# Ledger of designs, part 119: peptides against a protein of PDB entry 3VA4

Target 1, 107 residues: chain A of PDB entry 3VA4
Amino acid sequence: EPIGQLRLFSGTHGPERDFPLYLGKNVVGRSPDCSVALPFPSISKQHAVIEISAWNKAPILQDCGSLNGTQIVKPPRVLPPGVSHRLRDQELILFADFPCQYHRLDV

## One batch from the design tools (peptide; made by RFdiffusion4, then SolubleMPNN)

Design b2_p29_4_s3 (from b2_p29_4, 15 letters changed)
Fold by OpenDDE base, seed 4:
Structure b2_p29_4_s3 (fold): chain B 107 residues (1-107), chain A 29 residues (1-29)
Amino acid sequence: as target 1 above (107 residues)
Amino acid sequence: MEEEQRRREEEELEERLKREEELEREELE
C-alpha cells in the first residue's frame, strides 16, 4: 500500500489528481511511465523524484535537472537540481507551474 | 523509550538532511 500521496491541484489542465507514493523512487515527469505522470509540455520527461526509504519513510524530493524547475512554496524557494528536500506532511510544491501537495498516509 | 529513541534518531536525520541541502545549495550558488 502507498506510504504517501501527491495531489495535483485542479487547474486549467483539468481536475485534481491523486498519485500514490510507494517505497523507493517515485519519478515525477511527463513520461507516462513515471509514478507521478504529469503529461504537460512544461514538465520534463523526468522532472523530479520523491524517494521513500524503508528505513526512514520521510519522502526526499530532488529535482532531476528539469527545464522549468521544482519549487518549495512555503516559504518560496527554488530547489536546485540534486538538492535533497525533506517533504513534510501537507507541504506544497511546484513542478514547473503546477501546484502539488504531499500528504503522509498513516500506514 | 523505544519510541522516544526513534523520534530522536529521526530528528537527527532530518537535521543532517537539512544541513546537507544547505551545503549543496551553497555549492551551486
Scores: peptide ipSAE 0.021, ipTM 0.479, DockQ to the pose 0.023; fails the geometry check
Fold by OpenDDE base, seed 5:
Structure b2_p29_4_s3 (fold): chain B 107 residues (1-107), chain A 29 residues (1-29)
Amino acid sequence: as target 1 above (107 residues)
Amino acid sequence: MEEEQRRREEEELEERLKREEELEREELE
């Protein structure tokens, strides 16, 4: 069962989409086999990863050396490749220029 | 009574998770 959710906000690309997040590694990328598949040219094939170790622990976000980067919105922070960032509930993330939001699910 | 109990349990869980996230964040700094 999903432990978290990543919401892609609506925009020029289309409507809002919600992606379930599970225990383990949830890859964010342009490749269709990614857990969070963002089929946009500015997204790297394997852009970032959200790793969830347990329901009661903050997920870890890492950029995978993406071309257009991963950043936290508030407070603003560009994530260097491979550097761990613990996600807080409701945290806003930019993958390239695509705004997303992490949401913890009550399980 | 059941709804209120559920609310309290939900709040307790939320606070526990929040504390855990804070502790983990402090460890990374």
Scores: peptide ipSAE 0.033, ipTM 0.525, DockQ to the pose 0.015
Fold by OpenDDE base, seed 3:
Structure b2_p29_4_s3 (fold): chain B 107 residues (1-107), chain A 29 residues (1-29)
Amino acid sequence: as target 1 above (107 residues)
Amino acid sequence: MEEEQRRREEEELEERLKREEELEREELE
């Protein structure tokens, strides 16, 4: 079962979507085989990765050298490629210009 | 009684996770 969730907020692209996150690497990208598939031209094929090592540990977010970047919203912070960022519950993320939110699930 | 127990367990988990996240963030800075 999923350990976390990534919510893509509604926008001009359409309604909100919830993506389950599992133990291991959850790739965020435009490619349809990504765990979090964001089929938008501004998203890189392999844009970022959310790695979850355990249910009781904060996930690690890394940008994979995306064209349009990955950033944390509050406080504002652009993530350099390959630099680890610990995701807090309810943290807001921008993949390119798409706002998302991480949510920890009870396991 | 069961609801209160559950609430306390949830609060304890949230506090532990918050502290873990803070420590991990500090290590990555």
Scores: peptide ipSAE 0.031, ipTM 0.523, DockQ to the pose 0.015; fails the geometry check
Fold by OpenDDE base, seed 2:
Structure b2_p29_4_s3 (fold): chain B 107 residues (1-107), chain A 29 residues (1-29)
Amino acid sequence: as target 1 above (107 residues)
Amino acid sequence: MEEEQRRREEEELEERLKREEELEREELE
């Protein structure tokens, strides 16, 4: 069962989409094999990773050395590659120029 | 009674999760 959700907001790419997040590593990337597949040219094949260790712990977000970067929106912060960032519920993220939001699910 | 009990349980869970996030922040920052 999913422990979290990553919402991709609607935009020029199309409508809003929700991706389930599970325990362990959830890879965000352009590759169709990624848990969170974002099939857009500006997204790296393996762009970032969201790791969830438990239902009662915050996920850890890391950029994987992506070409166009990973950013936290509020407050604005560019994530250096490989540096751990704890995700808060409802936190807004930019993968390249694609706005997303993390949501903790009630389990 | 049941609704009030459920509300209290949800509040307790929320406070526990908040505390876990605080501890994780202290470990990462």
Scores: peptide ipSAE 0.026, ipTM 0.519, DockQ to the pose 0.014

Design b2_p29_4_s4 (from b2_p29_4, 20 letters changed)
Fold by OpenDDE base, seed 2:
Structure b2_p29_4_s4 (fold): chain B 107 residues (1-107), chain A 29 residues (1-29)
Amino acid sequence: as target 1 above (107 residues)
Amino acid sequence: SAAAAARRAAEELARRREREEELEREEAE
């Protein structure tokens, strides 16, 4: 069962979409093979990764050297490639220009 | 809303990147 959720907010690209997050590595990227598949040109094939080690631990977000970057919204921060960021519940994330939100699920 | 705030932030970040790219181009000339 999913340990978390990544919400892609609605926008010009279409309606809101929710992606389940599981233990291990959840790859965010344009490639359809990604756990969080964002089929948009501004998203790198393998853009970022959300790694969840346990249900009771904060996930780690890491940019994978994406072209258009990964940013935390509040407080604002551009994530350098390969630098680990621990996600807070309800945290807002930008993958390129796509606003998303992480949500921790109770399991 | 959170979505609206995120969108505004996205727009601001996009503008910042655009300005930075422009400045880098000017410095390279």
Scores: peptide ipSAE 0.150, ipTM 0.580, DockQ to the pose 0.036
Fold by OpenDDE base, seed 5:
Structure b2_p29_4_s4 (fold): chain B 107 residues (1-107), chain A 29 residues (1-29)
Amino acid sequence: as target 1 above (107 residues)
Amino acid sequence: SAAAAARRAAEELARRREREEELEREEAE
């Protein structure tokens, strides 16, 4: 069962979408075979990765050298490629200009 | 900047979603 969730907020692209996150690597990208498939031109085919090592550990977010970047909203920070960021519950993330939110699921 | 605007938008969207979830929980009680 999923351990976390990545929410893509509603916008001009369409309604809100919720993506389940599992143990291991959850790839965020434009490619349809990504765990978190964001089929938008400004998203790289493999944009970022959310790695979850255990259900009780914070996930690690890394940008994969995306064209339009990955940002943490609060406090503001652009993630350099390959640099690990420990995700906090309810953390807001920008993949390119698409606002998302991570939250833990109670399992 | 575009980045700053996107961050502000994200925060507002999060607040709206939180309020919606609160209302949904109250309706379920």
Scores: peptide ipSAE 0.420, ipTM 0.792, DockQ to the pose 0.021
Fold by OpenDDE base, seed 3:
Structure b2_p29_4_s4 (fold): chain B 107 residues (1-107), chain A 29 residues (1-29)
Amino acid sequence: as target 1 above (107 residues)
Amino acid sequence: SAAAAARRAAEELARRREREEELEREEAE
């Protein structure tokens, strides 16, 4: 059962897509084996990770040393590689130049 | 919308990176 959701907004790349997030490590990257597979050239093969330790705890986002970076939109902040960021519900995230949004699911 | 705001933020970040690269070239001269 998914604990959260990552929404990729629609754009020049195509329509909106929703990715389920589960307990443990949810890898974001260009590789097709990633939990959140973003098959775009500007996304690193292993770009970032969203770790969920428990259903009642905020997920932790970390950049994995991506080429084009991971940023929080509001307030604007570039995430240094390996530094933990606690995700808030409805948080807006940029993976490279791709806008996404984290959603907490009621379980 | 949230999507529009995120796109505007991405464009602003790109502009900042371009200006930073220009400054680095000027310092190298």
Scores: peptide ipSAE 0.188, ipTM 0.595, DockQ to the pose 0.032; fails the geometry check
Fold by OpenDDE base, seed 4:
Structure b2_p29_4_s4 (fold): chain B 107 residues (1-107), chain A 29 residues (1-29)
Amino acid sequence: as target 1 above (107 residues)
Amino acid sequence: SAAAAARRAAEELARRREREEELEREEAE
């Protein structure tokens, strides 16, 4: 059962897509074996990770040293590699230039 | 929309990065 959702907004790449997020590490990247597979050239093979624990269920976002970066929108900033960022519900995230939004699910 | 806001933020961040890189080059000259 998914604990959260990552929404990739529609754009030049195509339509909107929703990715379920589960307990543990949800890897964001271009590699097809990623939990959140974003098959775009500007996305690193292992771009970022969203880790969710059972006890707090608040996702921790970390950039994995991606080429084009991971950014939070409010307040706007580039996330340094390996630095933990606690995701808030409805938070906007940029993986490279791809706008996404995290949604917490009530489970 | 949230998507539009995120895109605008991305464009602004890109512009800031470009300006920072330009300033770093100017300072190095």
Scores: peptide ipSAE 0.167, ipTM 0.575, DockQ to the pose 0.031

Design b2_p29_5_s1
Fold by OpenDDE base, seed 5:
Structure b2_p29_5_s1 (fold): chain B 107 residues (1-107), chain A 29 residues (1-29)
Amino acid sequence: as target 1 above (107 residues)
Amino acid sequence: MEEEERERQEELERRREEELEEEREEEEE
């Protein structure tokens, strides 16, 4: 069962997409084998990781040394590579220029 | 701990440089 969800908002790239997040590492990237596959040129092959250690703990987001960066929207902050950021429910994230939102699922 | 953190950062920087090189190669094709 998914513990979280990452929503990619609709845009010029297409419709909204929801990606299930599971325990362990959920890799965000352009590579098709990523848990959150974002097949866009501005997304690095391995762009970021969302690690969920437990269903009752906030996920940890890390940028993996992406070219176009990972940002938190509120408050605005660029994540330095490898620096852990604890995701809040409903948190807005930019992977490059793609707006996403993390949702905690009730499991 | 400090050395491991430095090594991890150096690896991430290297990965960023690799991604930059790949993007340049893709733009030249």
Scores: peptide ipSAE 0.200, ipTM 0.682, DockQ to the pose 0.941; fails the geometry check
Fold by OpenDDE base, seed 2:
Structure b2_p29_5_s1 (fold): chain B 107 residues (1-107), chain A 29 residues (1-29)
Amino acid sequence: as target 1 above (107 residues)
Amino acid sequence: MEEEERERQEELERRREEELEEEREEEEE
């Protein structure tokens, strides 16, 4: 059962998409085997990771040394590679130029 | 801890450089 969700907002790439997030590591990347597969040229094969240790704990986001970076939108912050960022519910994230939103699911 | 963190950052920088090279190769095809 998914514990969280990552929403990819609609844009030039297409319609809105929702990705389920599970316990453990949820890899965000261009590779089709990623938990959050973003098949776009500006996304690295292994771009970032969202790690969820428990249903009642905030996920940890880390950039994996991506080419085009990972950013928090509000307040604006570029995530240095490998630095842990605790995700808040409804937090807005940029993977390269793709806006996403994390939200927790009620389990 | 400082050395391990430095090694981790160096590995992430190396990965970024590899991805930049791969992207350039894919754009040339």
Scores: peptide ipSAE 0.195, ipTM 0.681, DockQ to the pose 0.929
Fold by OpenDDE base, seed 1:
Structure b2_p29_5_s1 (fold): chain B 107 residues (1-107), chain A 29 residues (1-29)
Amino acid sequence: as target 1 above (107 residues)
Amino acid sequence: MEEEERERQEELERRREEELEEEREEEEE
């Protein structure tokens, strides 16, 4: 059962897409085997990871040494590689130039 | 803990450099 969701907003790439997030590591990247597969050239093969240790704990976002970076939108903050960021519900994230939003699912 | 986190960051920085090199190689083709 998914306990979170990552929304990719609509844009030049196409319509909005929603990705389920599960317990453990949810890899964000260009590789098709990623939990959050973003098949775009500006996305690294393994761009970032969203780790969820428990349903009642905030997920941890880490950049995985991506070329084009991972950043929080508000307040603006580029995430250094490997540095843990606790995700807030409804938090806006940029993977390279792709705007996304995390939200917790009520399970 | 601090040493392990540093080693992890160094590995991730190395990976970023590798991806940058791969991109340059792909642009040269």
Scores: peptide ipSAE 0.202, ipTM 0.681, DockQ to the pose 0.879
Fold by OpenDDE base, seed 3:
Structure b2_p29_5_s1 (fold): chain B 107 residues (1-107), chain A 29 residues (1-29)
Amino acid sequence: as target 1 above (107 residues)
Amino acid sequence: MEEEERERQEELERRREEELEEEREEEEE
Protein backbone atom coordinates (compact mmCIF):
# COMPACT_ATOMS: atom_id res chain seq x y z
CA GLU B 1 0.00 0.00 0.00
CA PRO B 2 1.31 3.52 -0.78
CA ILE B 3 2.62 5.63 2.13
CA GLY B 4 2.60 8.93 0.26
CA GLN B 5 1.48 10.62 -2.92
CA LEU B 6 3.09 13.02 -5.36
CA ARG B 7 0.58 15.18 -7.23
CA LEU B 8 1.52 16.74 -10.57
CA PHE B 9 -0.73 19.79 -11.02
CA SER B 10 -2.63 20.36 -14.25
CA GLY B 11 -0.99 22.62 -16.83
CA THR B 12 -0.06 23.00 -20.49
CA HIS B 13 1.17 19.36 -20.42
CA GLY B 14 -2.31 18.05 -19.53
CA PRO B 15 -4.50 17.08 -16.56
CA GLU B 16 -3.51 16.52 -12.94
CA ARG B 17 -1.84 13.17 -12.15
CA ASP B 18 -1.27 11.44 -8.81
CA PHE B 19 1.68 9.09 -8.26
CA PRO B 20 1.80 6.65 -5.31
CA LEU B 21 4.97 6.67 -3.17
CA TYR B 22 6.23 3.53 -1.40
CA LEU B 23 8.90 2.52 1.11
CA GLY B 24 12.41 2.88 -0.33
CA LYS B 25 13.53 4.98 -3.29
CA ASN B 26 10.91 6.58 -5.55
CA VAL B 27 12.77 7.92 -8.60
CA VAL B 28 11.35 10.98 -10.36
CA GLY B 29 12.36 11.24 -14.01
CA ARG B 30 11.63 11.14 -17.76
CA SER B 31 12.47 7.42 -18.00
CA PRO B 32 9.33 5.23 -18.15
CA ASP B 33 10.76 2.88 -15.49
CA CYS B 34 10.76 5.67 -12.86
CA SER B 35 8.29 5.40 -9.96
CA VAL B 36 7.22 8.95 -10.86
CA ALA B 37 7.47 8.98 -14.65
CA LEU B 38 7.29 12.54 -16.03
CA PRO B 39 7.61 12.11 -19.84
CA PHE B 40 8.62 15.72 -20.56
CA PRO B 41 11.77 16.96 -22.37
CA SER B 42 12.78 19.35 -19.55
CA ILE B 43 12.83 16.46 -17.03
CA SER B 44 16.06 14.47 -16.73
CA LYS B 45 15.98 10.66 -17.24
CA GLN B 46 16.70 10.37 -13.51
CA HIS B 47 15.84 13.82 -12.15
CA ALA B 48 15.33 13.33 -8.40
CA VAL B 49 14.61 10.73 -5.72
CA ILE B 50 12.09 10.65 -2.87
CA GLU B 51 13.29 8.18 -0.23
CA ILE B 52 10.86 6.92 2.42
CA SER B 53 12.52 4.96 5.24
CA ALA B 54 9.39 4.44 7.37
CA TRP B 55 5.69 5.38 7.42
CA ASN B 56 6.24 7.62 10.49
CA LYS B 57 9.29 9.49 9.10
CA ALA B 58 9.37 12.43 6.71
CA PRO B 59 10.49 11.51 3.17
CA ILE B 60 13.85 12.76 1.94
CA LEU B 61 14.04 14.53 -1.43
CA GLN B 62 17.33 14.74 -3.37
CA ASP B 63 18.11 16.15 -6.79
CA CYS B 64 20.12 13.62 -8.85
CA GLY B 65 22.10 16.16 -10.89
CA SER B 66 19.18 17.18 -13.07
CA LEU B 67 19.72 19.65 -15.91
CA ASN B 68 16.81 21.96 -15.02
CA GLY B 69 16.94 21.51 -11.23
CA THR B 70 14.67 20.77 -8.30
CA GLN B 71 13.23 23.55 -6.15
CA ILE B 72 11.16 24.00 -3.01
CA VAL B 73 8.46 26.66 -3.53
CA LYS B 74 7.95 27.93 0.05
CA PRO B 75 10.30 29.16 1.21
CA PRO B 76 11.92 29.37 -2.27
CA ARG B 77 15.05 27.21 -2.44
CA VAL B 78 17.01 25.48 -5.19
CA LEU B 79 18.18 22.05 -4.00
CA PRO B 80 21.89 21.44 -4.68
CA PRO B 81 22.50 17.98 -6.20
CA GLY B 82 22.68 15.18 -3.62
CA VAL B 83 21.68 17.45 -0.70
CA SER B 84 18.94 15.93 1.47
CA HIS B 85 15.69 17.84 2.01
CA ARG B 86 13.05 16.57 4.45
CA LEU B 87 9.59 16.85 2.88
CA ARG B 88 6.74 18.27 4.94
CA ASP B 89 3.15 17.22 4.30
CA GLN B 90 1.60 19.38 1.55
CA GLU B 91 5.03 20.68 0.47
CA LEU B 92 5.21 22.22 -3.01
CA ILE B 93 8.07 21.16 -5.29
CA LEU B 94 9.22 22.23 -8.75
CA PHE B 95 10.85 19.57 -10.94
CA ALA B 96 12.20 21.82 -13.69
CA ASP B 97 9.10 23.98 -14.41
CA PHE B 98 6.53 21.36 -13.30
CA PRO B 99 4.76 22.14 -10.00
CA CYS B 100 4.10 19.15 -7.75
CA GLN B 101 2.84 18.56 -4.21
CA TYR B 102 3.79 15.87 -1.69
CA HIS B 103 0.94 14.45 0.42
CA ARG B 104 1.27 12.01 3.31
CA LEU B 105 -1.29 9.19 3.22
CA ASP B 106 -2.91 7.99 6.44
CA VAL B 107 -2.38 4.21 6.43
CA MET A 1 33.78 11.39 4.03
CA GLU A 2 34.58 14.81 2.47
CA GLU A 3 36.44 13.15 -0.44
CA GLU A 4 33.57 10.69 -1.11
CA GLU A 5 31.07 13.59 -1.15
CA ARG A 6 33.30 15.51 -3.62
CA GLU A 7 33.55 12.46 -5.92
CA ARG A 8 29.73 12.14 -5.77
CA GLN A 9 29.29 15.82 -6.74
CA GLU A 10 31.75 15.45 -9.65
CA GLU A 11 29.78 12.41 -10.92
CA LEU A 12 26.52 14.42 -10.71
CA GLU A 13 28.09 17.33 -12.65
CA ARG A 14 29.40 14.92 -15.34
CA ARG A 15 25.89 13.47 -15.66
CA ARG A 16 24.45 16.98 -16.22
CA GLU A 17 26.96 17.63 -19.01
CA GLU A 18 26.07 14.29 -20.68
CA GLU A 19 22.32 15.15 -20.53
CA LEU A 20 22.97 18.61 -22.05
CA GLU A 21 25.00 17.05 -24.89
CA GLU A 22 22.27 14.44 -25.61
CA GLU A 23 19.58 17.19 -25.72
CA ARG A 24 21.65 19.19 -28.26
CA GLU A 25 22.21 16.11 -30.45
CA GLU A 26 18.43 15.39 -30.45
CA GLU A 27 17.71 19.02 -31.56
CA GLU A 28 20.24 18.78 -34.45
CA GLU A 29 18.58 15.59 -35.92
Scores: peptide ipSAE 0.181, ipTM 0.662, DockQ to the pose 0.880

Design b2_p29_5_s3
Fold by OpenDDE base, seed 1:
Structure b2_p29_5_s3 (fold): chain B 107 residues (1-107), chain A 29 residues (1-29)
Amino acid sequence: as target 1 above (107 residues)
Amino acid sequence: SAAEEAARQQALEEQRQKELEEEEEEALE
């Protein structure tokens, strides 16, 4: 059962998509093997990781040294590679230029 | 910008969620 969700908002790339997040590492990347597969050229094969250690703890987002970066929208912040960012519920994230939103599921 | 688009999407999502919650509450009454 998923503990969280990452929503990719609709855009020029296509419709909105929701990705379930589970305990452990949820890799965000262009590779189809990623937990959150974003098959777009501007996304690195392994772009970022959302790690969930427990259902009652905020996930940790890290950029994996992506080419086009990972950003928090509000307040604006570019995440340095490998630096942990604690995700807040409903937090908006940019993977490259793709807007996403983290949602904690009430399980 | 992408950030602006994200902000707009967030607002839409918040509105959607609010509407869903209201519908759920109405269904429980």
Scores: peptide ipSAE 0.020, ipTM 0.504, DockQ to the pose 0.016
Fold by OpenDDE base, seed 5:
Structure b2_p29_5_s3 (fold): chain B 107 residues (1-107), chain A 29 residues (1-29)
Amino acid sequence: as target 1 above (107 residues)
Amino acid sequence: SAAEEAARQQALEEQRQKELEEEEEEALE
């Protein structure tokens, strides 16, 4: 059972998609093997990681040295590679140019 | 009705998208 969700908002790439997040490392990237597979050229094969240590703990987001970066939208903050960012519920994230939103699920 | 609820949900999502776009612009400035 997923304990979180990453929503990719609709855009020129297509409709909205929801990705379930589980305990452990959820890799965000262009590679089809990623937990959050974003098959877009501007996304690095392994772009970022969302690590969830427990259902009652905020996930940790890290950029993996992506080419086009990872940033928090509000307030604006570019994440340096490998620097931990604690995700808040409903937080908006840009992976490259792709807007996403983290949502904590009540489990 | 289910149709009315769907319409409300759609309107909410459209508003969310608009707000997100504005926030994206701020992030890129």
Scores: peptide ipSAE 0.016, ipTM 0.421, DockQ to the pose 0.018
Fold by OpenDDE base, seed 3:
Structure b2_p29_5_s3 (fold): chain B 107 residues (1-107), chain A 29 residues (1-29)
Amino acid sequence: as target 1 above (107 residues)
Amino acid sequence: SAAEEAARQQALEEQRQKELEEEEEEALE
């Protein structure tokens, strides 16, 4: 069962999509093998990772040395590669130029 | 109806997108 959700907002790429997040490592990237597969040229094959250690713990977001970066929208912050960022519920994230939002699910 | 529900969902998405764009604009200043 999913513990969290990553919402990709609608845009030039198409309609909104929701990706379930599970316990462990959820890789965000262009590769179709990623848990959160974003098949867009500006997304790195392995762009970032969202790691969830427990259902009651905040997920950890890390950029994997992506070409076009990972950043928090509010307050604005570019995440250096490999640096841990604790995700807050409803937090807005940019993977390259793609706006997303993390949602904690009640399980 | 299904058409009305689809319209409602689209309006909701447009609202979310607008709010996000405003936050992104603020972040770029």
Scores: peptide ipSAE 0.017, ipTM 0.429, DockQ to the pose 0.018
Fold by OpenDDE base, seed 4:
Structure b2_p29_5_s3 (fold): chain B 107 residues (1-107), chain A 29 residues (1-29)
Amino acid sequence: as target 1 above (107 residues)
Amino acid sequence: SAAEEAARQQALEEQRQKELEEEEEEALE
């Protein structure tokens, strides 16, 4: 079962969508085989990765060298490629210009 | 009803959007 959830907020692209996150690597990207498939031109084919381990349920977010970047909203910062960021519950993330929110599920 | 539930969910989503916008504004200041 999913350990977390990534919510894509509604916008010009369409309605809100929720993506389940599992143990291991959850790839965020434009490619349809990504765990979090964001089929938008500004999203890189493999944009970022959210990795969840069994010993640490807090996900680690890394940008994969995306063209338009991955950003944390609060505190605001652009994630350098390959640099690990530990996600907090309810944390807001920008993949390119698409706002998302991480939610940890009670498992 | 399904319509009422949809309306409640929409209201919740609008609040989430508002909160996000506020945080983005704070981040730009």
Scores: peptide ipSAE 0.021, ipTM 0.459, DockQ to the pose 0.018

Design b2_p29_5_s4
Fold by OpenDDE base, seed 3:
Structure b2_p29_5_s4 (fold): chain B 107 residues (1-107), chain A 29 residues (1-29)
Amino acid sequence: as target 1 above (107 residues)
Amino acid sequence: SAAAARERQEQLRRQREEELRELEAEKLA
């Protein structure tokens, strides 16, 4: 069962989409085989990764050297490539210019 | 390892450069 969820907010691209997150590495990217597949030109084929080591631990977000970056919205911060960021519940993330939100599922 | 960190950063840089080149090629095509 999923341990978390990544929500892509609705926008000019279309409606809201929810992606389940599981234990291990959840790759975010334009490639269709990514766990979180975002089929948009501004998203890198392998853009970022959300790694969940345990159900009771905060996921780790890393940018994978994306062209258009990965950012935390509040407080604002551009993530340097390959640097670990612990995700807080309800945290808002920008992959390129696409706003998303992580939330932990109760399991 | 500092050397490993530098190599990782170079790999990431090369990935960005490759992606930029691909996007430019797609734009021109």
Scores: peptide ipSAE 0.201, ipTM 0.714, DockQ to the pose 0.857
Fold by OpenDDE base, seed 2:
Structure b2_p29_5_s4 (fold): chain B 107 residues (1-107), chain A 29 residues (1-29)
Amino acid sequence: as target 1 above (107 residues)
Amino acid sequence: SAAAARERQEQLRRQREEELRELEAEKLA
């Protein structure tokens, strides 16, 4: 069962989409085999990774050297590639120019 | 280590450059 969720907000690309997150590595990218597949040109094939080590621990977000970057919205900052960022519940993230939100699920 | 960090950064740089080329090619396709 999923222990987290990544929500892609609606926009010019289309409607809102929710992606389940599981224990282990959840790869965010344009490649269709990614756990969080974002089929948009500005998204890198392997853009970022959300790693969840345990259901009761905050996930770790890392940019994988994406072309257009990964950013935290509040407070605003660009994540340096490969640097771990501990996700807070309801964290707002930009993958390139696509706004997303992490949500911890009750399990 | 510092060496490992430098290597990682170089790898990431190469990945970005490759992706840029691929994206440009895709746009032209």
Scores: peptide ipSAE 0.207, ipTM 0.725, DockQ to the pose 0.827
Fold by OpenDDE base, seed 4:
Structure b2_p29_5_s4 (fold): chain B 107 residues (1-107), chain A 29 residues (1-29)
Amino acid sequence: as target 1 above (107 residues)
Amino acid sequence: SAAAARERQEQLRRQREEELRELEAEKLA
């Protein structure tokens, strides 16, 4: 079962979408092979990764050297490629220009 | 009831809108 959820807020691209996050690596990217598939031109094919371990259910977010970057909204922070960021529940993230929110599921 | 369910959904919608508003405010700051 999913450990977390990544919500893509509604926008010009369409309605809100929720993506389940599981143990292991959840790749965020434009490629349809990604666990979190964001089929938008400004998203890199493999944009970022959200990794959840059995030891630590708090996800680790890393940018994968994306073209348009990954940012934490509050407090504002651009994630350098490969640098781990521990996601907090309800944390707001920008993948390129697309606003998302991480939500921890109680499982 | 269906009415109660709709109310819950409306509350959830409002929460999402507030979160998005906060996000946009921070993004534009």
Scores: peptide ipSAE 0.041, ipTM 0.576, DockQ to the pose 0.017
Fold by OpenDDE base, seed 5:
Structure b2_p29_5_s4 (fold): chain B 107 residues (1-107), chain A 29 residues (1-29)
Amino acid sequence: as target 1 above (107 residues)
Amino acid sequence: SAAAARERQEQLRRQREEELRELEAEKLA
């Protein structure tokens, strides 16, 4: 059962997509075996990771040394590789130039 | 430790450089 969700907003790439997030590590990347597979050239094969330790705890986002970076939108912040960022519910994230939103699911 | 942190950052740097090389190679393919 998913604990959270990552929404990829619609854009030039196509329609909105929702990705379930589970306990443990959810890898974001271009590789098709990633938990959050974003098959776009600007996304690194292993771009970032969202780690969820419990349903009632904020997930941790880390950039994995991606080429085009991981950013928080509000307030604007580029995440240094390997530095933990605690995700807030409804947080807006840029993986390279792709806007996404994290939200916690009601369990 | 500081040593562990430096090692991790170096690994992440290498990952970024590999991604760059792969993207450049992809453009030539």
Scores: peptide ipSAE 0.224, ipTM 0.733, DockQ to the pose 0.948

